# Peptides against a protein of PDB entry 6JX3: the designs that were tried, part 8

Target 1, 85 residues: chain A of PDB entry 6JX3
Amino acid sequence: AEFRLRPEISVAQTDYGMVLLDGRSGEYWQLNDTAALIVQRLLDGHSPADVAQFLTSEYEVERTDAERDIAALVTSLKENGMALP

## One batch from the design tools (peptide; made by RFdiffusion4, then SolubleMPNN)

Design b1_p9_8_s2 (from b1_p9_8, 4 letters changed)
Fold by OpenDDE base, seed 4:
Structure b1_p9_8_s2 (fold): chain B 85 residues (1-85), chain A 9 residues (1-9)
Amino acid sequence: as target 1 above (85 residues)
Amino acid sequence: PRPQITRLR
């Protein structure tokens, strides 16, 4: 299914990276560069498989590690109220 | 680096 942020989540760019802000609760999270890249590509409509291939090809991440990292990140974003289930 | 998120609140 399509990766989407929850409606109350805003994306902000800071000097230290991407921040996701929950406009209802006021909670906010900083993403490191790799997490931000994954989120950006998923939001652009790339599949997790596309993103894994991208990480493998462009950033020399092992394919299995990329797949696990993407899955773990997506799970975390859902569990922490940033992404829709 | 591996992806990381950090709660700021």
Scores: peptide ipSAE 0.762, ipTM 0.954, DockQ to the pose 0.907
Fold by OpenDDE base, seed 1:
Structure b1_p9_8_s2 (fold): chain B 85 residues (1-85), chain A 9 residues (1-9)
Amino acid sequence: as target 1 above (85 residues)
Amino acid sequence: PRPQITRLR
């Protein structure tokens, strides 16, 4: 299924990286560069497999580690109310 | 580095 942010989530690009803000609760989260790249690519319609391949080329990480990192990040984004289930 | 999210205060 398509990766999407919850409608109440806004994205800000700051000097400290990508920030996701919940306009209803006021909670907000900073994403490091890797997390931001993953989110950006998923939002652009790339599959997790596409993103994993991208990460193996962008960083010195094994494919399996990239896949686990993406899955863990997506889980965190959903659990912390940023991404739709 | 590995992906990271941090709740801001």
Scores: peptide ipSAE 0.763, ipTM 0.953, DockQ to the pose 0.886
Fold by OpenDDE base, seed 3:
Parts: sequence; structure tokens; C-alpha cells
Structure b1_p9_8_s2 (fold): chain B 85 residues (1-85), chain A 9 residues (1-9)
Amino acid sequence: as target 1 above (85 residues)
Amino acid sequence: PRPQITRLR
């Protein structure tokens, strides 16, 4: 299914990176550049496989590690209330 | 680096 943020989540671009803010709870999370890149591409409609391929060219990471990293990040974003299941 | 999220207060 399509990766989507929860409707109460706002995205802010800061000098220090992407921040996700929950407008209901007031909690917010900072994403490092790698996490922000993954989220941006997923929101643009790229598949996890597409993103993994992109990461192998952007960073010195093996394809298998990229796939695992993406899956772990998506799980974390869902479990921490930022992304829809 | 590997993806990271950090909860802020």
C-alpha cells in the first residue's frame, strides 16, 4: 500500500533537517538526512525497492542493508504515530 | 549514515 503520513502530522523543513510535528499531541521528531530522503521518496510514490536502489547510489551501503533500513524506518514511523499502517 | 529519527521536546 501507499506510504502516507497521518493527517495530524505536519512536515517542516529546518536548517537542521526534516521535522515531523504531531499537531494534536505536540510531539515532534527530527529525521536525519537519510531518513528524510527515504520519507520524501516514499511520499512521492516510490516503492521501497526504488528507494533502496537510490540509497545504494547516495550512500556507501549494500542493497540488503538499505532494504532492511527502509523497513525498520517505516515500522518506526508507524509505531511512533507518524505514518498510517 | 543509517536512517535515524529523534524525538524532540
Scores: peptide ipSAE 0.765, ipTM 0.953, DockQ to the pose 0.880
Fold by OpenDDE base, seed 2:
Order: structure tokens, then sequence, then C-alpha cells
Structure b1_p9_8_s2 (fold): chain B 85 residues (1-85), chain A 9 residues (1-9)
């Protein structure tokens, strides 16, 4: 239920923005501001529904769009080895 | 903007 990063993943704030680094492979990913916001809130224990509500107010997006964006991002983070299933 | 992740390596 809770969103968690894999144990080998480190979070860094860089000039490129938020970066997730796999300490084993050396592979790393940059998150744009919106993705970083979503990840940070999920890691803080907010539900996807909480985050969707937050995005609707922060970015003036439709609720359905926010929900889709969060789901797609979470899926991508899992598929690319950053988040636990 | 919509959320985006970009592989850096």
Amino acid sequence: as target 1 above (85 residues)
Amino acid sequence: PRPQITRLR
C-alpha cells in the first residue's frame, strides 16, 4: 500500500532537480518538478488521492488528469527499478 | 507541467 523506494535507491537534490540514483548499477534518473513533488508527497505518506487533490490546486489540472499522471509515474518508477512493487 | 522522469546514464 505504501509507496517506497527500493533500498539501493538514493535521493539527491541536484542542479538538474531531484535525482534518483541506483547505488548498485549507477543508473540514475532526473525528475522534473511535478514528478519530484509527487514522489516527495508519496514518500511522506500521502495517498495517491491526497496527491491528486494537491495537484489539482497546485497546477490547476483536472482531477482525472492528476490521477492518471500519478498512476503513470508510479508505474514508471516501479518498472524502472526505483520503487518497490 | 506533467510529471517526467529522464534517464541520465
Scores: peptide ipSAE 0.762, ipTM 0.954, DockQ to the pose 0.921

## One batch from the design tools (peptide; made by RFdiffusion4, then SolubleMPNN)

Design b1_p10_1_s1 (from b1_p10_1 with T2R S10R)
Fold by OpenDDE base, seed 1:
Structure b1_p10_1_s1 (fold): chain B 85 residues (1-85), chain A 10 residues (1-10)
Amino acid sequence: as target 1 above (85 residues)
Amino acid sequence: PRPSITLLGR
């Protein structure tokens, strides 16, 4: 399924990196560069497998670790109200 | 580094 942010979530690019703001609750979260990169690629329509391959080439990360990191991030984004289930 | 998110407000 397509990765999408909840409709109340806004994306901001700040001096501190990507920030996701919930316009209803007022919560806002900072993503580090790696998390931002993952989110950007997922929003662009890349699959988790595509992103995992990308991470293994961009960083010194094993494929299994990349896959786990992506899955954990997506879970966190969903559980913390940023991404649609 | 490994991906991370940090709650900044609320």
Scores: peptide ipSAE 0.743, ipTM 0.950, DockQ to the pose 0.921
Fold by OpenDDE base, seed 2:
Structure b1_p10_1_s1 (fold): chain B 85 residues (1-85), chain A 10 residues (1-10)
Amino acid sequence: as target 1 above (85 residues)
Amino acid sequence: PRPSITLLGR
């Protein structure tokens, strides 16, 4: 399924990295560089499999670890109100 | 490093 942010979420680039801001609550979350990369690629339409392959080339991580990391991040983004279910 | 998110405000 397509990865999408909730409509009230804005993406900001700051000196600290990517931040996701909830325009309704004012809650904001910082993503580290790896999380930001994953989110950017997912929003661009890449599948989790595409992203996992990309990560194995960018970082010294096994494919299985990359897949698990992506799944965990997506779950966190959904559970914390940033991504649509 | 592995991906992470951190609540900064509210």
Scores: peptide ipSAE 0.757, ipTM 0.952, DockQ to the pose 0.921
Fold by OpenDDE base, seed 4:
Structure b1_p10_1_s1 (fold): chain B 85 residues (1-85), chain A 10 residues (1-10)
Amino acid sequence: as target 1 above (85 residues)
Amino acid sequence: PRPSITLLGR
């Protein structure tokens, strides 16, 4: 399934990294560099498997850790109202 | 680092 942000979510780039702003609730969340990278690649159309391979190859993350981290991040983004289910 | 998100406001 395609990863998408909810329509009310805006993306901002700040000096401290990516921020996601909910235009309805007013909540806003900061992503660290790794989370921002994952989100950017998912939004570009890469699959979670693609992103896991990317992290393994480019950032020396263990494959199983990358897979769990991506899944956990996606879950968090959905549960906290940023990503579509 | 491992990915993380932090609520900043609301």
Scores: peptide ipSAE 0.754, ipTM 0.951, DockQ to the pose 0.899
Fold by OpenDDE base, seed 3:
Structure b1_p10_1_s1 (fold): chain B 85 residues (1-85), chain A 10 residues (1-10)
Amino acid sequence: as target 1 above (85 residues)
Amino acid sequence: PRPSITLLGR
């Protein structure tokens, strides 16, 4: 299924990196560069497999590790109320 | 090296 943010979540680009802001609660999450990169590519329609391939090209990381990292991030985004299930 | 992924809640 398509990766999507919850409707109340906005993306803000700040001098300190990407922030996901909940417009209802005021809660926000700061993403480091790698997390932001993954989120951006997923929102652009790339599959987790696409992103894993990208990460193995950009960083010194094995494919399996990249896949697990992406899966863990997606799970966190859903559990922390940022992404739709 | 393997990149770190960080979500910092506020």
Scores: peptide ipSAE 0.478, ipTM 0.899, DockQ to the pose 0.447

Design b1_p10_1_s2 (from b1_p10_1, 4 letters changed)
Fold by OpenDDE base, seed 4:
Structure b1_p10_1_s2 (fold): chain B 85 residues (1-85), chain A 10 residues (1-10)
Amino acid sequence: as target 1 above (85 residues)
Amino acid sequence: PVPSIRRLGR
């Protein structure tokens, strides 16, 4: 399924990285650069497989590690109320 | 680095 943020979530860029803000609860989360890159690419319509391939080339991580990292991040974003199930 | 998120507040 397509990766999507929940409708109440806003994206902000700060000097210290990407922030996701929940307009209903007021909760906000900072993403590190790698997490921000993954989210940006997923929101742009790239598949997790596309993103994994990109990470292997950009950061020279192992493919399986990239896949696990993406899956873990997506799970965290869903569990913490930022991404749709 | 490994992707990470950090809750900053509510």
Scores: peptide ipSAE 0.708, ipTM 0.941, DockQ to the pose 0.931
Fold by OpenDDE base, seed 1:
Structure b1_p10_1_s2 (fold): chain B 85 residues (1-85), chain A 10 residues (1-10)
Amino acid sequence: as target 1 above (85 residues)
Amino acid sequence: PVPSIRRLGR
């Protein structure tokens, strides 16, 4: 399944990093650099497995940790109304 | 670091 943001979500690149804004509710969320990188790659069509491999190369993290981090982030994005289920 | 999101407001 393709990772997608909800249609009401806008992406902004700010001096403080990536921000996701819900244009309907007005809620907005800041992503840290790692979260932004994950979201960008997922939106570009990379699979979670691709992203996990990327993270293990970009950071000194174990594959299992990368996979958990991605899953946790995706869950958070869905639960907080940013990503489609 | 570990990915994180923070709600900035409304």
Scores: peptide ipSAE 0.706, ipTM 0.940, DockQ to the pose 0.953
Fold by OpenDDE base, seed 5:
Structure b1_p10_1_s2 (fold): chain B 85 residues (1-85), chain A 10 residues (1-10)
Amino acid sequence: as target 1 above (85 residues)
Amino acid sequence: PVPSIRRLGR
């Protein structure tokens, strides 16, 4: 299904990179550059497969590793209340 | 690098 952030989550760009802010709880999470890139592309409508392909070229990682990393990130974002299930 | 998230605070 389409990757979407929860409605209470705002995206902010900071000096430290992308931050996701929960407007209800006040919690905020910093994403490293790779995580931010993944989230940006997913939000733009790219599939995880598209993102994996992109990562393999950008960071010279194995396709399988990219796929696992994306899946792990998405799971983390869902579990920590940032992304919709 | 491996994607990562870190809770900064509340």
Scores: peptide ipSAE 0.712, ipTM 0.941, DockQ to the pose 0.937
Fold by OpenDDE base, seed 2:
Parts: C-alpha cells; structure tokens; sequence
Structure b1_p10_1_s2 (fold): chain B 85 residues (1-85), chain A 10 residues (1-10)
C-alpha cells in the first residue's frame, strides 16, 4: 500500500531537520536526517524496497538492516499518529 | 545513523 501521512499532519523543513506537525493535537515531531530521507522518498512514491536499495548505496548499511530500519520507522509513524495505516 | 523520531512538544 502507498505510504501517506494523515490529513491533519503538516510537513515543515527546518534548520534542525524535518518536522511533522499534527494540526489537531498540536503535537510535533522531529525526524533525524535518515528518517527524513526515508519519509521524503516514500512520499515521492518509492517503495520500501527502493528506499532500502538507496540506503545501502548512499550509506554503508546492510540491506537487511536497512529494511528493518524502514519497517520500524513506518510502524513508529503509524503508531504515533503521523502516517495512515 | 538509524532513523529516529523525537516528540518535541505540544
């Protein structure tokens, strides 16, 4: 399924990194550089597999580690109310 | 590094 943010979530680019703001609750979350890169690519329509391949080439990360990291991030974004299930 | 998120506030 396509990765999508919940409709109440806004994205802001800041000097301190990507921030996701919940317009209803007022909660906001900062993503580190790697998380921001993953989210940006997923929102651009790349699959988790595409992103994993990208991470292995851009950073010296094992493919299996990249896949697990992406899955864990996506789960966290869903559980914390930022991404649609 | 490993991807991470941090709740900054409300």
Amino acid sequence: as target 1 above (85 residues)
Amino acid sequence: PVPSIRRLGR
Scores: peptide ipSAE 0.706, ipTM 0.940, DockQ to the pose 0.936

Design b1_p10_1_s3 (from b1_p10_1, 4 letters changed)
Fold by OpenDDE base, seed 4:
Parts: structure tokens; sequence; C-alpha cells
Structure b1_p10_1_s3 (fold): chain B 85 residues (1-85), chain A 10 residues (1-10)
């Protein structure tokens, strides 16, 4: 399934990084640069595998670690009400 | 750095 944010979630770019705001609950989260890059690429239609390959080239991260990091982030975004299941 | 998220408030 395609990665998508929930419809009530707004994306804001700040001097300190990407912020996701839930317009219904008022809850908001800040993503670090790596998390923001992952989200941006997923939203652009790249697969988790594509993103993992990207991360291995941008950072000193092993492929398996990149895959685990992406999966963990996606899970967190879903569990915290930002991404659709 | 490894990806991270931080809840700022609600």
Amino acid sequence: as target 1 above (85 residues)
Amino acid sequence: PRPSIRRLGR
C-alpha cells in the first residue's frame, strides 16, 4: 500500500525541520532531517526499498539498518495518528 | 543520523 498521511495532518516546514500537525487534535510532532527525508520520499511514491537504498548512499548506514529504521518510523507515524494504516 | 520524531504538544 502507498504511504499516505491522514487527511487531517498538515505538513509545515520550519527552521528546525519538518513538523506534522493534526488539525483535529492539535497534536504536533517534529521530525529530524533523516525522518523528514524518509517521509518526503515515501510521499513522492518511492518504496521503502528505494528509500533504504537512498539512505545507504546519503549516510553511513547499513542496508539492513536503513530498512529497520524506515519500518520503525512508518510504524511510529501510523501509531501516532499521522499516517494512514 | 538515525530518524527520529518528537512530540511537541497537543
Scores: peptide ipSAE 0.730, ipTM 0.945, DockQ to the pose 0.952
Fold by OpenDDE base, seed 1:
Structure b1_p10_1_s3 (fold): chain B 85 residues (1-85), chain A 10 residues (1-10)
Amino acid sequence: as target 1 above (85 residues)
Amino acid sequence: PRPSIRRLGR
């Protein structure tokens, strides 16, 4: 299924990077540049596999590590109420 | 660097 943020989540670009704000609770999270890049590409419709390939070309990371990182990030975003299941 | 998130508020 397509990666989507929860409807109450807003994306803000700040001096410190991408921030995800929960408009209901007021909780907000900062993403580092790599996490922001992953989220942006997923939201643009790229698959996790596409993103993993992108990361291996952009950074000196192994494909397996990229795949684990993406999976862990997606899990974290879901568990912390930012992304839809 | 590896992806990371940090809760900043609330």
Scores: peptide ipSAE 0.731, ipTM 0.945, DockQ to the pose 0.926
Fold by OpenDDE base, seed 2:
Structure b1_p10_1_s3 (fold): chain B 85 residues (1-85), chain A 10 residues (1-10)
Amino acid sequence: as target 1 above (85 residues)
Amino acid sequence: PRPSIRRLGR
């Protein structure tokens, strides 16, 4: 299914990278550059497979590592209330 | 580096 942020989540670009703000709880989360890249591409409509291929091609990450990292990140974003299930 | 998220607080 399409990767989407929850309606209450706002995205901010800061000097230190992407920040996700929960307008209801007040929690905010900083993403490192790799996580921000993954989120940006998913939000642009790329599939996890597309993102994994991108990481392997552009950043020389092993495919299996990329796939696991993307899955773990998506799970974390869902569990912490940032992404829709 | 590997992807990571960090809760900064409220």
Scores: peptide ipSAE 0.731, ipTM 0.945, DockQ to the pose 0.918
Fold by OpenDDE base, seed 5:
Structure b1_p10_1_s3 (fold): chain B 85 residues (1-85), chain A 10 residues (1-10)
Amino acid sequence: as target 1 above (85 residues)
Amino acid sequence: PRPSIRRLGR
């Protein structure tokens, strides 16, 4: 399924990394570089499998670890109101 | 590093 942010969420690039801002509540979240990379690629239409392959090359992470990290991040983004279910 | 997010509040 397609990864999408909720319509009220805006993306900003800051000196401290990617920030996701909820335009309704004013809540905002900062992503570290790895999380930002994952979100960027998912938003560009890459599948979790594509992103896992990319991470194995970029960070020399084991495939299994990459897959778990992506799944955990996506779950967190959904649970914290940033991504659509 | 492993991916992480941090809530900064309002």
Scores: peptide ipSAE 0.734, ipTM 0.945, DockQ to the pose 0.906

Design b1_p10_1_s4 (from b1_p10_1, 3 letters changed)
Fold by OpenDDE base, seed 1:
Structure b1_p10_1_s4 (fold): chain B 85 residues (1-85), chain A 10 residues (1-10)
Amino acid sequence: as target 1 above (85 residues)
Amino acid sequence: PRPSITRLGR
């Protein structure tokens, strides 16, 4: 399944990092660099497995931790109204 | 660092 943001979500690149804004509710969220990187790669069509491999190369993290981090982030993005289910 | 999101407000 393709990872997609909800249509009301706008992406902004700010001095503080990536921000996701819900244009309907006004809620907005800041992503840290790692979260932004994950989201960018998922939106570009990379699979969670691709992203996990990337994270193990970019950061000193174990594959299992990377996979768990991606899953947790995706869950958070869905639960907080940013990503489509 | 590990990924994180922070709600900045409304």
Scores: peptide ipSAE 0.740, ipTM 0.947, DockQ to the pose 0.948
Fold by OpenDDE base, seed 3:
Structure b1_p10_1_s4 (fold): chain B 85 residues (1-85), chain A 10 residues (1-10)
Amino acid sequence: as target 1 above (85 residues)
Amino acid sequence: PRPSITRLGR
């Protein structure tokens, strides 16, 4: 299924990286550069497999580690109220 | 580095 942010979540680009803001609660989260890259590609319609392949070329990360990292990030974004289930 | 998120507050 398509990765999507919850409708109340806004994306802001700051000098320090991507920030996700909940417009209802006011809670906000900072993503590091790798997390921001993953989110951007998923929102663009790339699959987790596509993103894993991309990460292996961008960073010194093994394919298996990239896949695990993406899955963990997606889970975290869902559990912390930023992404739709 | 590995992906991470940090809750900054409200």
Scores: peptide ipSAE 0.743, ipTM 0.947, DockQ to the pose 0.930
Fold by OpenDDE base, seed 2:
Structure b1_p10_1_s4 (fold): chain B 85 residues (1-85), chain A 10 residues (1-10)
Amino acid sequence: as target 1 above (85 residues)
Amino acid sequence: PRPSITRLGR
């Protein structure tokens, strides 16, 4: 399924990195550089497999670790109310 | 580094 943010979530680019703001609750979250890159690529329509391949080649992350990290991040974004299920 | 998210507040 397509990765999408919830409609109440706004994205901001700051000097401290990507921030996701929930316009309803007022909660906001900072993503580190790697998380921001993953989210950006997923929002652009790349699959988790595409992103894993990218991380493997660009950052020399083991493929298995990349896949696990992406899955964990997506789960966290869903559970914390930022991404649609 | 590995991906991470941090709740900054409300």
Scores: peptide ipSAE 0.740, ipTM 0.947, DockQ to the pose 0.926
Fold by OpenDDE base, seed 4:
Structure b1_p10_1_s4 (fold): chain B 85 residues (1-85), chain A 10 residues (1-10)
Amino acid sequence: as target 1 above (85 residues)
Amino acid sequence: PRPSITRLGR
């Protein structure tokens, strides 16, 4: 399924990285550069497989590590109310 | 680095 943020989530760029803000609860989270990159590519329509390939080729991450990292991040974003199920 | 998220507040 397509990766999407929940409608109440706003994206902000700060000097210290991407921030996701829940406009309903007021909760906000900072993403590190790698997490922000993954989210940006997923939102742009790239598949998790596309992103994994990108990480392996661009940042020299092992393929299995990239896949696990993406899955874990997506799970975290869903569990913490930022991404749609 | 590996991806990470940090809750900053509510």
Scores: peptide ipSAE 0.738, ipTM 0.947, DockQ to the pose 0.928

Design b1_p10_2_s1 (from b1_p10_2 with K2R L7K)
Fold by OpenDDE base, seed 4:
Structure b1_p10_2_s1 (fold): chain B 85 residues (1-85), chain A 10 residues (1-10)
Amino acid sequence: as target 1 above (85 residues)
Amino acid sequence: PRPSITKLGS
């Protein structure tokens, strides 16, 4: 399924990295560089498998670890109200 | 590094 942010979520680029702000609750979260990269690629329409391959080739991450990390990040984004289910 | 998110406020 398509990865999408919830409509109330705003994306900001800061000197400290990507920030996601919930305009309704006021909660906001900072993503580290790797998380931001994953989110950017998913939002651009790449599949989790595409992103996993990207991480293995660019950042010396084992494929299994990349897949797990992407899944965990997506779960966190959904559970914390940033991404649509 | 591994991906991470940090809640900054609410």
Scores: peptide ipSAE 0.745, ipTM 0.950, DockQ to the pose 0.940
Fold by OpenDDE base, seed 5:
Structure b1_p10_2_s1 (fold): chain B 85 residues (1-85), chain A 10 residues (1-10)
Amino acid sequence: as target 1 above (85 residues)
Amino acid sequence: PRPSITKLGS
């Protein structure tokens, strides 16, 4: 299904990378470059498969590892209250 | 590098 952030989450671009801020709890998380890339592409409407293909081209990562990394990141974002289930 | 998130605070 479509990847979406929870409505209370704000995205900030900082000199240190992408930050996701929960406007209700005040909790905020920093994404490294790879995580930010994944989130940006998912929010732009690319499928996980599209993103996996992109990662294999951008980084020295096997397709299977890219797919697992995307799934793990999405799970973390959902579990930590940033992405909708 | 592999994707990561870091909780900075609240």
Scores: peptide ipSAE 0.751, ipTM 0.951, DockQ to the pose 0.953
Fold by OpenDDE base, seed 2:
Structure b1_p10_2_s1 (fold): chain B 85 residues (1-85), chain A 10 residues (1-10)
Amino acid sequence: as target 1 above (85 residues)
Amino acid sequence: PRPSITKLGS
């Protein structure tokens, strides 16, 4: 249930946004501002529901859209080797 | 904007 990055993943803050680097493969990904916000809050221990509520307030998106966006992002982070299953 | 990730390289 807890969102966690894989141990080989490093987080870097760049002028272009949050970057996740795989120290083993060298692969790295950039997150846009919204994705970075979601990841930061999840890593801080907020639940997906907490994050969805936050997004509805911060970005004025529909709750359902926020929930789907979070789920899709988490899935992508897991499938692309950044987050633990 | 909606969340997105972009692979920058390897």
Scores: peptide ipSAE 0.750, ipTM 0.950, DockQ to the pose 0.942
Fold by OpenDDE base, seed 1:
Structure b1_p10_2_s1 (fold): chain B 85 residues (1-85), chain A 10 residues (1-10)
Amino acid sequence: as target 1 above (85 residues)
Amino acid sequence: PRPSITKLGS
């Protein structure tokens, strides 16, 4: 249930946004502002449901869309080696 | 906007 980054992943804040760097492979990914907010809240211990509620209040998105977006992002982060399964 | 990630390199 707890969202966690893989131990080899580090977070950097850049002028271009949040970047996740794999210290082993050197691969790195940029997150847009919305993705960064989702990751930050998940790392802070908020549930996906908490984040969905947050997004509906911060952005003009339907709850169902927010939930789908969060699930898709988490899946991408896991599949691309950034988050623990 | 909707969340997105972009691979910058390796």
Scores: peptide ipSAE 0.751, ipTM 0.950, DockQ to the pose 0.954

Design b1_p10_2_s2 (from b1_p10_2, 4 letters changed)
Fold by OpenDDE base, seed 5:
Structure b1_p10_2_s2 (fold): chain B 85 residues (1-85), chain A 10 residues (1-10)
Amino acid sequence: as target 1 above (85 residues)
Amino acid sequence: PRPSIRRLGR
């Protein structure tokens, strides 16, 4: 399924990394570089499998670890109101 | 590093 942010969420690039801002509540979240990379690629239409392959090359992470990290991040983004279910 | 997010509040 397609990864999408909720319509009220805006993306900003800051000196401290990617920030996701909820335009309704004013809540905002900062992503570290790895999380930002994952979100960027998912938003560009890459599948979790594509992103896992990319991470194995970029960070020399084991495939299994990459897959778990992506799944955990996506779950967190959904649970914290940033991504659509 | 492993991916992480941090809530900064309002």
Scores: peptide ipSAE 0.734, ipTM 0.945, DockQ to the pose 0.898
Fold by OpenDDE base, seed 1:
Structure b1_p10_2_s2 (fold): chain B 85 residues (1-85), chain A 10 residues (1-10)
Amino acid sequence: as target 1 above (85 residues)
Amino acid sequence: PRPSIRRLGR
């Protein structure tokens, strides 16, 4: 299924990077540049596999590590109420 | 660097 943020989540670009704000609770999270890049590409419709390939070309990371990182990030975003299941 | 998130508020 397509990666989507929860409807109450807003994306803000700040001096410190991408921030995800929960408009209901007021909780907000900062993403580092790599996490922001992953989220942006997923939201643009790229698959996790596409993103993993992108990361291996952009950074000196192994494909397996990229795949684990993406999976862990997606899990974290879901568990912390930012992304839809 | 590896992806990371940090809760900043609330």
Scores: peptide ipSAE 0.731, ipTM 0.945, DockQ to the pose 0.918
Fold by OpenDDE base, seed 4:
Parts: structure tokens; sequence; C-alpha cells
Structure b1_p10_2_s2 (fold): chain B 85 residues (1-85), chain A 10 residues (1-10)
């Protein structure tokens, strides 16, 4: 399934990084640069595998670690009400 | 750095 944010979630770019705001609950989260890059690429239609390959080239991260990091982030975004299941 | 998220408030 395609990665998508929930419809009530707004994306804001700040001097300190990407912020996701839930317009219904008022809850908001800040993503670090790596998390923001992952989200941006997923939203652009790249697969988790594509993103993992990207991360291995941008950072000193092993492929398996990149895959685990992406999966963990996606899970967190879903569990915290930002991404659709 | 490894990806991270931080809840700022609600």
Amino acid sequence: as target 1 above (85 residues)
Amino acid sequence: PRPSIRRLGR
C-alpha cells in the first residue's frame, strides 16, 4: 500500500525541520532531517526499498539498518495518528 | 543520523 498521511495532518516546514500537525487534535510532532527525508520520499511514491537504498548512499548506514529504521518510523507515524494504516 | 520524531504538544 502507498504511504499516505491522514487527511487531517498538515505538513509545515520550519527552521528546525519538518513538523506534522493534526488539525483535529492539535497534536504536533517534529521530525529530524533523516525522518523528514524518509517521509518526503515515501510521499513522492518511492518504496521503502528505494528509500533504504537512498539512505545507504546519503549516510553511513547499513542496508539492513536503513530498512529497520524506515519500518520503525512508518510504524511510529501510523501509531501516532499521522499516517494512514 | 538515525530518524527520529518528537512530540511537541497537543
Scores: peptide ipSAE 0.730, ipTM 0.945, DockQ to the pose 0.954
Fold by OpenDDE base, seed 2:
Structure b1_p10_2_s2 (fold): chain B 85 residues (1-85), chain A 10 residues (1-10)
Amino acid sequence: as target 1 above (85 residues)
Amino acid sequence: PRPSIRRLGR
């Protein structure tokens, strides 16, 4: 299914990278550059497979590592209330 | 580096 942020989540670009703000709880989360890249591409409509291929091609990450990292990140974003299930 | 998220607080 399409990767989407929850309606209450706002995205901010800061000097230190992407920040996700929960307008209801007040929690905010900083993403490192790799996580921000993954989120940006998913939000642009790329599939996890597309993102994994991108990481392997552009950043020389092993495919299996990329796939696991993307899955773990998506799970974390869902569990912490940032992404829709 | 590997992807990571960090809760900064409220």
Scores: peptide ipSAE 0.731, ipTM 0.945, DockQ to the pose 0.910

